Peptides against a protein of PDB entry 4PN1. Designs and how they scored, part 25

Target 1, 261 residues: chain A of PDB entry 4PN1
Amino acid sequence: KIEMNFLNKPIVPDTTKVISNFLTHYLITEPVEHVEIEAKLGTLIDLETQNRFEFPVMNETILNPEFNLRTRFESDMTASEHKYLNEFLNQAFRDSQKPGRLPFAYKHTKQVDLFYETEDNSRDKIRVSKNQSDNQVLACVKKRRVADLFLYCPNDAFDIRISISDELPVSMPSGNQQPSLTRLKDRVGYVHQEIKIDLTKTTQNDPVYDTTERHELEVEFGNIADLRDRAQKAKDGMEAPLFRRVQLFMDNVRILRREHS

## One batch from the design tools (peptide; aimed at target 1 V18 F22 N64)

Design b1_p15_7_s3 (made by RFdiffusion4, then SolubleMPNN; from b1_p15_7, 10 letters changed)
Fold by OpenDDE base, seed 1:
Formats: C-alpha cells, sequence, structure tokens
Structure b1_p15_7_s3 (fold): chain B 261 residues (1-261), chain A 15 residues (1-15)
C-alpha cells in the first residue's frame, strides 16, 4: 500500500491556506454583503521601470500586502493573447461535452455599461448595465473594491489579482442624470463546476482620447452561498471543504495563466 | 445605445 506522506493525511499548500484565510475574513469575519470574488489575469508592473516586476522568487507566490512593493496591476492583455485564450477555452468547452466529463456551460452577453456619479460625490459610481440587443436593464449597482491579493507568477504568462468587491444594488439614476462614462462590454462566459471563466472585450469611447479597447480574463466563484458555507465550516474547525474549493479555483486559474499566444 | 457601440458587435469567438 502506498501512503501519501508519513502521516498518511492530505497536506494543504500554503497558497491554498492563505487564500482561504483571505476569503474567510471577508466572507465571515467582516462579511461583505453582496460580495464578488474574482481572479483577473494581468501583469504586475514595476512603477519605476514600467515593466513587469521581477521578484526574487522562482514560483507562484502571494505578495505580502504589508509591503509597499511599488507596483500596479494591469488587468489587460493583448488581442492575440485574448484570442488564444478564447480558442483554448472553446476547445476545453468542446472536450467537456464528451461522455464521462462534466460539461461547461456557455453564455455570450453583450451589454452597455453606463456609469453615473453619485449625489454624495462618493468615489464609487453607479453602474447601470443594459443588454445591447433589447436595452433591458440587467443590473444597477454601486461597486466598491474591498480587498486584493496579488500573486506573482514568474513562470507563467500572467500574474493574478484576486479581488473582493461589494456590488450593492441601488436604485436607477434619475432620468435627468447623464452618464459620465459609457462602455461596451462583450463577454463570453464559461462555467464549469460553478467556477465562472469570463473573457471580456471592453470598448470605451473617450472624448479626449481615441476609442480604447481592453481584453480581460477573469475567474469568479459562481456560488458565493456555497463558498460562504465552506468558509463558516472552516471557522468552525472543518477546513477541508473550503480548501478543496479554493484548490479547484486556483487550479483553473493556474491552467489559464500558463496559456499564451 | 450610443452609435459607436452599434459599430462593435460579435467581438469574441463562440465555441
Amino acid sequence: as target 1 above (261 residues)
Amino acid sequence: VPEWILKNKDLLYKP
């Protein structure tokens, strides 16, 4: 008989534990009410060089937020990289439809996001999302960024930002209020085991600058209620369900961040 | 919907 280690028990990597603790804090300890939890692929940029930062590590590592690393995160990629990831996910989708596999679900959403200033001049804007085809309101929210974890991934094409946001549903702006910003968002979503993988192309018309385009890939926890339940169990001493869910999430992220054109 | 948005459709590939 082969044992997995000298204790014959599963061991949890530090990455999984750190992320699990991070999530538990904002799910349970100081709970965010309308929480969104996602990982975005991008690049940690050195503010001094404006190039990808080079940390003295050789593998995936969570950066300690206590240190000012003088970095910014760019949640963007080239059109070529985005296309490659789209093709990759399309293939993964097709393969998952085979017998014996758990299938992906797929959804294509085209929406217009209208941003409005708040009456209290808060930093957070109201976002009204409308379906591009029929102009139906999909959502009206005030989104607040709560916390971030950054993963430096020296061996992969992308670094990762895991973010926690509060998406507070709010009433529609008054009819006399004009949007301060309008964006087109074309999103294809792939869902596997309640993990959402979204490829998004965003187009913005700036009155001063030419039309700008952004290409993003995000991985999101699709079942927050389940995740919160797992986090609560972890606080109560049963960590395994949370660790398994975080591991699944991170493995999907790891697959994607290794892909490049 | 702004006119500039109407010019941009089907930007991503389907499976």
Scores: peptide ipSAE 0.123, ipTM 0.710, DockQ to the pose 0.014
OpenDDE base, seeds 2, 3, 4, 5: peptide ipSAE 0.026, 0.020, 0.043, 0.032; ipTM 0.444, 0.400, 0.508, 0.517

Design b1_p15_7_s4 (made by RFdiffusion4, then SolubleMPNN; from b1_p15_7, 7 letters changed)
Fold by OpenDDE base, seed 4:
Structure b1_p15_7_s4 (fold): chain B 261 residues (1-261), chain A 15 residues (1-15)
Amino acid sequence: as target 1 above (261 residues)
Amino acid sequence: PPQWLLENSHLLYKP
């Protein structure tokens, strides 16, 4: 007979607990009403060296937000890495269609994001997202970054930024307003167990600089209502459902950040 | 530590 440990009970990784606390704060304690919670793959860059940050740890580590490590996070990867991840996810999608598995859902979207300045010239811009093919409005939001949590992952190809954002639905800009910025997005989206995985190629024309292209991978909680419910239960003393959901999320992130060309 | 960690410390450090 085998037991899990000397208590014969599931143990929750410390990372899961810390992230759960982080999420609970912005879901329940100081709730963000229109919350988006995503993890982006990228690189923590040391501002002094302009290389990947080196921290004296040997595994996945949540960085303490209280410390200014003089880093920036670059949510970008090479085209080759992005292509590899796309192929990897395509295979995962195919495998999930087999009997006995929970299937991925798949969506390919080409959209244009139009950014508009607000009348008060606030730092937060209005983003109008439209489908490129039919110009259908997909969303009109004012997005505010609320908080970030960084994971340094020395053993993997990418570091992680978990972001809490407020995506406030807003009215469409007036027809006479011109966008201050436009971005073309080619997005392939995968959904498994209400966890969204998006690969996005973003093209932006800059009037001063040449056309820039960015390659991003993000993992998002697809069911915020469920997550909020789980967080509330955690506050009420039943933490297991929240831990399980965060564990699932992080395991998916961990799979992805290990993949590289 | 961050305020959110302190507020939810019971999730981290309880029997």
Scores: peptide ipSAE 0.243, ipTM 0.770, DockQ to the pose 0.193
OpenDDE base, seeds 1, 2, 3, 5: peptide ipSAE 0.225, 0.188, 0.178, 0.231; ipTM 0.746, 0.732, 0.715, 0.757

Design b1_p15_8 (made by RFdiffusion4)
Pose (drawn by RFdiffusion4):
Structure b1_p15_8 (pose): chain A 256 residues (1-205, 211-261), chain P 15 residues (1-15)
Amino acid sequence: KIEMNFLNKPIVPDTTKVISNFLTHYLITEPVEHVEIEAKLGTLIDLETQNRFEFPVMNETILNPEFNLRTRFESDMTASEHKYLNEFLNQAFRDSQKPGRLPFAYKHTKQVDLFYETEDNSRDKIRVSKNQSDNQVLACVKKRRVADLFLYCPNDAFDIRISISDELPVSMPSGNQQPSLTRLKDRVGYVHQEIKIDLTKTTQNTTERHELEVEFGNIADLRDRAQKAKDGMEAPLFRRVQLFMDNVRILRREHS
Amino acid sequence: NPEILTIEQSEELYN
């Protein structure tokens, strides 16, 4: 017989607790009506060296946003790194279809992105996405970035950025208006337990941009867990962000 | 190291 600790009850990892606080704030305390919560793989770039961020730590660590670390985030990866993750996810996809497993879901989207500027002093963009096939509109949203949280991961090829955005559905722009940006987007979507794993390849109308992003697919349920956490019963919220971060961690460690 | 976010600091910031 073996116990996990001298209390024999599970304890919350420090990171899971902190991220739960970050998520509960923008879900409950200062709520965002149309919230998107996603984490992207990429690289933390030191502004002076223009290389990967160096920090005297040996494990995955959350950077305090109240400190100026002179750093930016590159949400990009090579074509090989993108293909490697594609193959790994495909293999993980088929293995989930086997007996005893909770299966993956799949959705491949070939669409066009149209970005517009706003009439306000804000730096928000109005995004219009359309099918490449029939050109029917998939979405028309005004997107505002609310908050970011950066995880430096010295043991891995990737760092993590957790973004909280606000996607408000808005009406279509006028025809007599030039889009600030137009590009193709090849999104390969995997879904497991309502956690979305998106593998995107955007083509600038040339330059290619390869990305991997992991987002909560069921915000309404997550908001409910955040409410219970604020009221004491915080176990379901912890179990949720633990699953999210562990998925993000598995994909982060996958590299040649 | 104050440049690393702690639980105590996060409670002061987010709760």

Design b1_p15_8_s1 (made by RFdiffusion4, then SolubleMPNN; from b1_p15_8, 8 letters changed)
Fold by OpenDDE base, seed 4:
Structure b1_p15_8_s1 (fold): chain B 261 residues (1-261), chain A 15 residues (1-15)
Amino acid sequence: as target 1 above (261 residues)
Amino acid sequence: DERILTVEKADELYL
């Protein structure tokens, strides 16, 4: 007979615990009402060198937010990397349609995001998202970045930023307001077990700078209510459901960050 | 499997 360990019980990796605690804080302890929780693939850049941050670790490491590491996170990748991930996810989608698997859902969306300044000149902008095909409003929100957790991943193509955001639904800006920024988004979205994976090409026209294109991959918890329930149970002493969900999320992230052309 | 028969094709961002 084979057992998983000398207790014959599942053990939770420390990474899972740290992330779970991080999420629990913003789900339960100091709850964000309209919370969005996502991981983005990108690169931790050392501001001193302008190269990828180097940390004396040999594997996935959650960086301690208590320390200013003088880094920035670039949630961008090359077109070739992004294309590879698109192909990879398309294959994963196809494979998941086979008998015995849980299928991906898929959606291709082209939208325009219009950013408006608030009347109080707050840092947070109002984002109006519209479908490019019919100009229908998809969302109107004021998004506030609440917290970040960074993972340095020396063995993988990408580092990870896990972000907690508050997406407050707000009224549409007045008709006389002009957007301060317009972004075109071409997004393919995959959903598997309520985990959302989005590949997004973002085109931004700047009056001063040339048109820029960003290539992003984000992984998002698609069922916040369930996640909040799990987090509450964790606070009540039953941590396993939350740990399992976080493990699932992180395993998906880990798969993606390893893939490159 | 009806699911297989009605599978939506995933497409590309890069045509």
Scores: peptide ipSAE 0.154, ipTM 0.636, DockQ to the pose 0.013
OpenDDE base, seeds 1, 2, 3, 5: peptide ipSAE 0.021, 0.015, 0.043, 0.022; ipTM 0.527, 0.521, 0.610, 0.540; seed 5 fails the geometry check

Design b1_p15_8_s2 (made by RFdiffusion4, then SolubleMPNN; from b1_p15_8, 7 letters changed)
Fold by OpenDDE base, seed 1:
Structure b1_p15_8_s2 (fold): chain B 261 residues (1-261), chain A 15 residues (1-15)
Amino acid sequence: as target 1 above (261 residues)
Amino acid sequence: DPRILTVEKADELYL
């Protein structure tokens, strides 16, 4: 007979607790109504050196937002890295279709995002998303970034930004308004156990500057209602369901951020 | 198999 530890009970990693508390705050304590919760792979850049941030830690570390570390987060990767992750996820998809596994779902979408200024000249722009093939409106939202939590991952290919956003549905802009910005998005989405993994190529055309392309990978909680329920239970003293869900999310993130060509 | 087709579509990102 073996036991997990001297209490013979599961123990929760500190990272899981910290992230769980962060999520609980914006799900329950100060609830965001139309919340989106995602982790993006990228690089923490030291503003002083313009190189990857260096911090005196040896493993995955949540950065304390109370400290100004003079960093920026680049939610981008090379085309080769992005292609590698695409191949990796395709293989994971194939393997998950085997008997005895929970299968991935897959979706490929091509959309155009049109950004409009608001009448009140607010910081948040209205985003209209349309399908590239038939020009059907997919969404019209005003997205507000509420909070970020950064993970410095010195042993991995990527650092992580976990973001809380409010995606408020809004009315379509008037027909006389012109978009201030247009972005083309080519996105492949993988869903496993209601965790969404999206690979996105974003193309932006500028009349003055050359066309820019970004390569992004994001991991999102696909069932916010369930997550909110788990967070509420955690506030009520039953933390295990939330911890398990956050652990699942983070394990998927950890798998992805370790992969590189 | 529609699932196989979806994998092929994923590869199309980099064609």
Scores: peptide ipSAE 0.066, ipTM 0.621, DockQ to the pose 0.013
OpenDDE base, seeds 2, 3, 4, 5: peptide ipSAE 0.031, 0.050, 0.021, 0.021; ipTM 0.470, 0.602, 0.514, 0.493; seed 2 fails the geometry check

Design b1_p15_8_s3 (made by RFdiffusion4, then SolubleMPNN; from b1_p15_8, 6 letters changed)
Fold by OpenDDE base, seed 1:
Structure b1_p15_8_s3 (fold): chain B 261 residues (1-261), chain A 15 residues (1-15)
Amino acid sequence: as target 1 above (261 residues)
Amino acid sequence: DPRILTVEQAEKLYL
């Protein structure tokens, strides 16, 4: 007979607890109504050196937001890295279609995002998303970034930003308003066990500067209602369901941030 | 959802 430890009970990694508490705060304690929770792969940049941030730790580490580390997060990667991840996810998709596995779902979207200034000159712009093919409106939202949690990952290709946002549905801007910014988004989405993995290529035209292209990978909780339920149970003393869901999410993130050519 | 692709379609797709 083998036991997992001297209590013979599962032990939750500290990272899982910290993230779970972070999520619980914005799901339950100070609930965000139209919450979006995603992890983006990128690089923590040291503002002083303009190189990747260096911290005296040897593994995945959640940075304490109370300390000003003088960093910025670049949610971008090279086209080569993005291509590699796309190929990797395609293979994972194929493998998941085999008998005995839970299959990925796959979707491809091409949309145009139009950004409008608000009448009150608020910091948050209105985003109208339209399908590129038929110009159908997909969404009209005012997105507010609520909180960020940064993970420094010295052993991996990417660092992680976990973001909590409020995507408030709003009415369409008046027909006389012109967008202040337009972006083209080509998004390939993989969904496994209600966790969304999106590869996004964003193109932005600037009248003064050359066209800029960004390559992003994000991992998102696809079932917020379930996550909120789990968080509530955690507040009520049953933490295991939340921990399991966060562990699943983070394992997917960990797989992806380790992959590089 | 017309945006959902088959396995075969997905294999040929790059962003």
Scores: peptide ipSAE 0.016, ipTM 0.504, DockQ to the pose 0.014
OpenDDE base, seeds 2, 3, 4, 5: peptide ipSAE 0.013, 0.013, 0.015, 0.008; ipTM 0.445, 0.432, 0.474, 0.424; seed 3 fails the geometry check

Design b1_p15_8_s4 (made by RFdiffusion4, then SolubleMPNN; from b1_p15_8, 8 letters changed)
Fold by OpenDDE base, seed 4:
Structure b1_p15_8_s4 (fold): chain B 261 residues (1-261), chain A 15 residues (1-15)
Amino acid sequence: as target 1 above (261 residues)
Amino acid sequence: DERILTVEKAEKLYL
């Protein structure tokens, strides 16, 4: 007989615990009402060198937010990297359709985002999202970034930012108000076990600068209600369901950040 | 919100 360890009980990695506690705080302790929780692939940039941040660790490491490391996070990647990930996810999608697997769902969306200044000139902008094909309004929200957790990943192509955001539904801007910024988004979305994986190409026209494109990959918890329930159970002393869900999320992130052209 | 497409359709869609 083989046992998993000398206690013959599951053991939770420290990374899972730290992330779970981070999520629990913004789900339960100081709850964000319209919470969005996502991880983006990108690069931690050292502001001093403008190169990728270097940290004296040999594996995935959650950075302590209490320290100002003088970094910025760039969620952009090259078109080639983005294309490779798209092909990789397409293959994963195909493989998941086979008998005995849980299938991916897939959706391709072309969206235009219009950003408006708030009447009170608050820092948060109103985002109106419309479908490019029929100009139907998909959403109108005010998004506020609440918290970030950064993972330095020295062995992988990308570092990770896990972000907590509040997406407050708001009324449409007045008809006479002009958007301060317009972005076109071409998004392919994959959903597996209620974890959303989105590849997004964003095109932005700037009146001063030439048209710029960004390529992003994000992984999002697709069932916040379930996650909140799991977090509540964790606060009540039953941590296993939350740990399992966070582990699943992070494993998906880990798969993706290892893939590169 | 329907996010279910056929494999054939998915294979034709790339960024």
Scores: peptide ipSAE 0.011, ipTM 0.447, DockQ to the pose 0.014
OpenDDE base, seeds 1, 2, 3, 5: peptide ipSAE 0.005, 0.005, 0.000, 0.006; ipTM 0.392, 0.390, 0.368, 0.376; seeds 1, 3 fail the geometry check

## One batch from the design tools (peptide; aimed at target 1 V18)

Design b1_p16_1 (made by RFdiffusion4)
Pose (drawn by RFdiffusion4):
Structure b1_p16_1 (pose): chain A 256 residues (1-205, 211-261), chain P 16 residues (1-16)
Amino acid sequence: KIEMNFLNKPIVPDTTKVISNFLTHYLITEPVEHVEIEAKLGTLIDLETQNRFEFPVMNETILNPEFNLRTRFESDMTASEHKYLNEFLNQAFRDSQKPGRLPFAYKHTKQVDLFYETEDNSRDKIRVSKNQSDNQVLACVKKRRVADLFLYCPNDAFDIRISISDELPVSMPSGNQQPSLTRLKDRVGYVHQEIKIDLTKTTQNTTERHELEVEFGNIADLRDRAQKAKDGMEAPLFRRVQLFMDNVRILRREHS
Amino acid sequence: NPKILTVEQSEELYLE
């Protein structure tokens, strides 16, 4: 017989607790009506060295946003790093279809991104996405970035950025208006337990941009867990962000 | 190290 600790009850990892606080704030305390919560793989770049951020730590660590660390985030990876993750996810996809497993879901999208500027003093963009096939509109949203949280991961090829955005559905722009940006997007979507794993390849109309992103697919249920956490029963919220961060961690450690 | 976000600091920042 073996116990996990001298209490024999599970304890919350420090990171899971902190991220739960970050998510509960923008879900409940200062709520965002149309919230998107996603984490992207990439690289933390030191502004002076223009290289990867160096920090005297040995494990994954959350950076305090109230401190100026002179750093930016590159949400980009090489084509090989993108293909490597694609193969790994495909293998993980088929293994989930086997007996006793909760299966993956799959959705491949070939669409066009159209970005517009706003009439306001804000730096928001109006995004219009259309199919590359029939050109029917998939979405028309005004997107506002609310908050970011950065995880420096010295043991891995990637760092993590957790972004909280606000995607408000809006009406279509006028025809007599030039889009600020137009690009193709090849999004390969995997879904497991309502956690979305998106592998995107955008083509600038040339420059290519490869990304991997992981987002909560069921916000309404997550908002409910955030409410229960604020009222004491915080175990469901913890179990949720633990699953999210563990998925993000698995993909982060996958590299040649 | 205050450059690293702690549980106490996050509670003061996000919940209080």

Design b1_p16_1_s1 (made by RFdiffusion4, then SolubleMPNN; from b1_p16_1 with N1D K3R S10A E12K)
Fold by OpenDDE base, seed 4:
Structure b1_p16_1_s1 (fold): chain B 261 residues (1-261), chain A 16 residues (1-16)
Amino acid sequence: as target 1 above (261 residues)
Amino acid sequence: DPRILTVEQAEKLYLE
């Protein structure tokens, strides 16, 4: 007979606890009303060297946000890497359709994002997302980045940024207002157990980036209500459901960040 | 959701 350990009980990785606490803060303690929680694959760049940040650790490490490491996160990858991930996820999708598995759902969306300045010239722009095919409005939100948690992953192709955002639904901009920025998005979305995985090719004239096209992969919690419920239970002393959900999320992220062409 | 593709449709679709 084999047991898990000398207690014969599951052990929660420290990473799971840290992330769970991070999420609980913005779900329960200081709740973000229209919260979006996503992990993006990318690279932590050392601002001084402009190379990938080097930290003296040998495995996945959550960076302490209290330390200014003078880094930026580039949520981009090469077209080749993006293509590889697309193929990988397509195969995962196919495999999940087999008997005995929980199936992926697959969705392809081509949208245009129109960004509008606010009257108060706030940092947060209004984003109107429209379907490219029929110009149907998909969303109109004012997105605010609330917090980030960075994972340095020295053994993997990508580092991770977990972001908490507030996507406040807002009314459509005035008809006489012109967008300050237009972004085209070609997105393929995979959903498994309410975890969303999106591959997005973005085309835009970005004043910050000298590149017209970006390739991003993001993993998002698809059921915020459930996650909030789990977080509340955790605050009430029952942490297991939250830990399990976070573990699932992170395992999916870990799978993806290891894949590269 | 009409945007959710069948397996057959998904196999034909690549982002890149």
Scores: peptide ipSAE 0.023, ipTM 0.529, DockQ to the pose 0.014
OpenDDE base, seeds 1, 2, 3, 5: peptide ipSAE 0.008, 0.014, 0.015, 0.015; ipTM 0.448, 0.481, 0.457, 0.461

Design b1_p16_1_s2 (made by RFdiffusion4, then SolubleMPNN; from b1_p16_1, 6 letters changed)
Fold by OpenDDE base, seed 1:
Structure b1_p16_1_s2 (fold): chain B 261 residues (1-261), chain A 16 residues (1-16)
Amino acid sequence: as target 1 above (261 residues)
Amino acid sequence: DPRILTVEKATKLYLE
């Protein structure tokens, strides 16, 4: 008989525990009402060198937010990398349709995001999202970034930012109000076991600067209610369900960040 | 499954 360790019990990696605790804080301890939890692939940039950050570690490492590492996170990749990931996910989708597998679902949307200043001059802007095909309003929210957790991934193509956001539904801006910014989004979303994987091309026109295009990949918890329930159970002493869900999430992230053209 | 047959078309972000 083979045992998994000298206790013959599952052990949870520190990464899973740290992320789980981070999520629990904003799900349960200081709960964010309309929470969005996502991981974006990108690059930690050293502000001094403007190159990818170099940290004296050899594997995936959650950076301690208590330290000022003098970095910024760029949630972008090349068109080539983004195209590769699109092809990769399409193949994964096809493979998941085979007997014995849990299938992916997908949705392709093209939308325009219009950003409006708030009347109270608050930091947060109102975002109105409309479907490009029929101009129907998809969402009207005031989004607030609450917290970030950064993972430095020296062995992979991308670093990771896990973000906690509050997306408060709000009323539409008045008809006389003009948007301060408009962005076009072409997004393909994949869902597997309620984990959402979105590939997004964002185009922004600037009157002063040339048109810019951003290529993003984000992984999101698709069932916040379930996650919150798991987090509550963890607070109550049953951590396994939360750990399993976080590990699933992170394994998907790990698969994606290892892929490169 | 029709979804499988059209996945490349439906999920393509980049022109060939």
Scores: peptide ipSAE 0.250, ipTM 0.829, DockQ to the pose 0.013
OpenDDE base, seeds 2, 3, 4, 5: peptide ipSAE 0.239, 0.230, 0.164, 0.221; ipTM 0.808, 0.759, 0.716, 0.805; seed 3 fails the geometry check

Design b1_p16_1_s3 (made by RFdiffusion4, then SolubleMPNN; from b1_p16_1, 7 letters changed)
Fold by OpenDDE base, seed 1:
Structure b1_p16_1_s3 (fold): chain B 261 residues (1-261), chain A 16 residues (1-16)
Amino acid sequence: as target 1 above (261 residues)
Amino acid sequence: DPRILTVEKATKIYLE
C-alpha cells in the first residue's frame, strides 16, 4: 500500500491557503455584498523597464501587496494567443462531452456596454450592458474594484490577477443622459463545475484615437453562494471544502496560463 | 513563448 505522505493525510499548498484567506476576507470578514471573484490572464509589467516583471523566484508566486513592486498588470493578449486558447477550450469542451466526463456548458454572447457618469461624480461609473441582437438590457451595475492579488508565473505565458469586485445593481440612467463610453464585447463562455471561463474580445471606439481591441481570458467563480458557504465553514474550522474549491479554481487557471501559441 | 522567463532571468544574484 502506498501512502500520500508520512501522515497519510492530504496537505494543502501554501498558494491554496493564501488565496483562500484572501477570499475569506472579502466573503466573510469584510463581506462584499455583490461580490465578483475572477482571475485574469495577463502580464505583470515592470514600470521601470516596461518589460515583463522579473523577480528572483522560479515558480508561481503570490506577490505580497505590502511591497510596492512598481508593476502594472496588463490584462491583454495577442489575437493569436486568444485564438489558440479558444481552440484549446473548444477541444476541452468536446472531450468533456464524452461518457464518464462532466460536460462543459457553452455560450456565445455579444453585448454592448454603455458607461455613464454618476451624478455625484464618483469614481465608479454605471455600466449598462445590452444584448447586441435585440438591445435588451442584461445588467445595470456600478462596479467597484475592491482588491487584487497578483500571481507571478515565470514559467508560464501569463501572469494572473485575482480580483475582488463589487457589482452593485443600480437604476438605469435617465433617458437624457449620454454614455461617456461604449464598448462592444464578443464573449465565448465555458462553464465546468461552476467555474466560468470567458474569452472576450472587446472593441472600443474613441473619437480621438483609433479603434482599440482587447483580448482577455478570465476565470470566475460561478457559484458565489457556495463559495461564501465554504468560506464560512473555513472560518468555523472546517477548511477542506474551501481549499478544494480554490484548488479546483487554480488548477483550471494553471492549465490555461500554460497554453501558448 | 518569449514572455516566459528563463531561470537565468528570474534568478538574480545581488552583490550590493
Scores: peptide ipSAE 0.022, ipTM 0.483, DockQ to the pose 0.033
OpenDDE base, seeds 2, 3, 4, 5: peptide ipSAE 0.022, 0.006, 0.000, 0.009; ipTM 0.576, 0.333, 0.283, 0.451

Design b1_p16_1_s4 (made by RFdiffusion4, then SolubleMPNN; from b1_p16_1, 6 letters changed)
Fold by OpenDDE base, seed 1:
Structure b1_p16_1_s4 (fold): chain B 261 residues (1-261), chain A 16 residues (1-16)
Amino acid sequence: as target 1 above (261 residues)
Amino acid sequence: DPRILTVEQATKRYLE
């Protein structure tokens, strides 16, 4: 018989603990009411060099938000990388349909996002999302980024930003109000064990500048209620359920960020 | 992937 370690008990990676604590804060301690929790693949850019951030670590590292490292996060990838990930996820989807596996769910959505300024000139804009095919309103929200946690991943194609956002449902803007910005989104969504993986192509037209296109991959917790329950249990001294869920989430992220063409 | 850093690249700013 082989044991896991000299205690014969599972050990939790430090990364899992740190992320779990981060999530617990915004789920339980200072709870965000309409919380969205997602990880985006991208690149940490050093503001000084405008190249990828360089730091004296050899593996996945959560950056301490208390220190200004003079970085920005580019939540974008090349079309080729995006295509590769799409193909990769398609294969994963197919494999998951086999007997004995938990299947992926798949959804393809095309939507338009209309952004409106608020009357009070608040920082947060109102976003109206509509289905491109029938103009059905999908959502009307004010989204605020609450917190970010950055993972520097020197061995992988992508760095990671984990974001806590507040998506407040709001009333539709007045009919006489014009959108300040419109974005087209072509989104391919994969869901596995309530973890959402979205490949999104975003197109933005600017009357002055050329059309800009972004390619993004995001991983989101699909069951916030469950996650909040797990976080509450963790606060109450039972951390294992939360750790397991965070581990699952991060393993999916790790799989994806290692993939490149 | 050219974005993947070598150990040398990642540490050059902090090593003498």
Scores: peptide ipSAE 0.021, ipTM 0.430, DockQ to the pose 0.034
OpenDDE base, seeds 2, 3, 4, 5: peptide ipSAE 0.000, 0.000, 0.000, 0.017; ipTM 0.260, 0.283, 0.237, 0.421

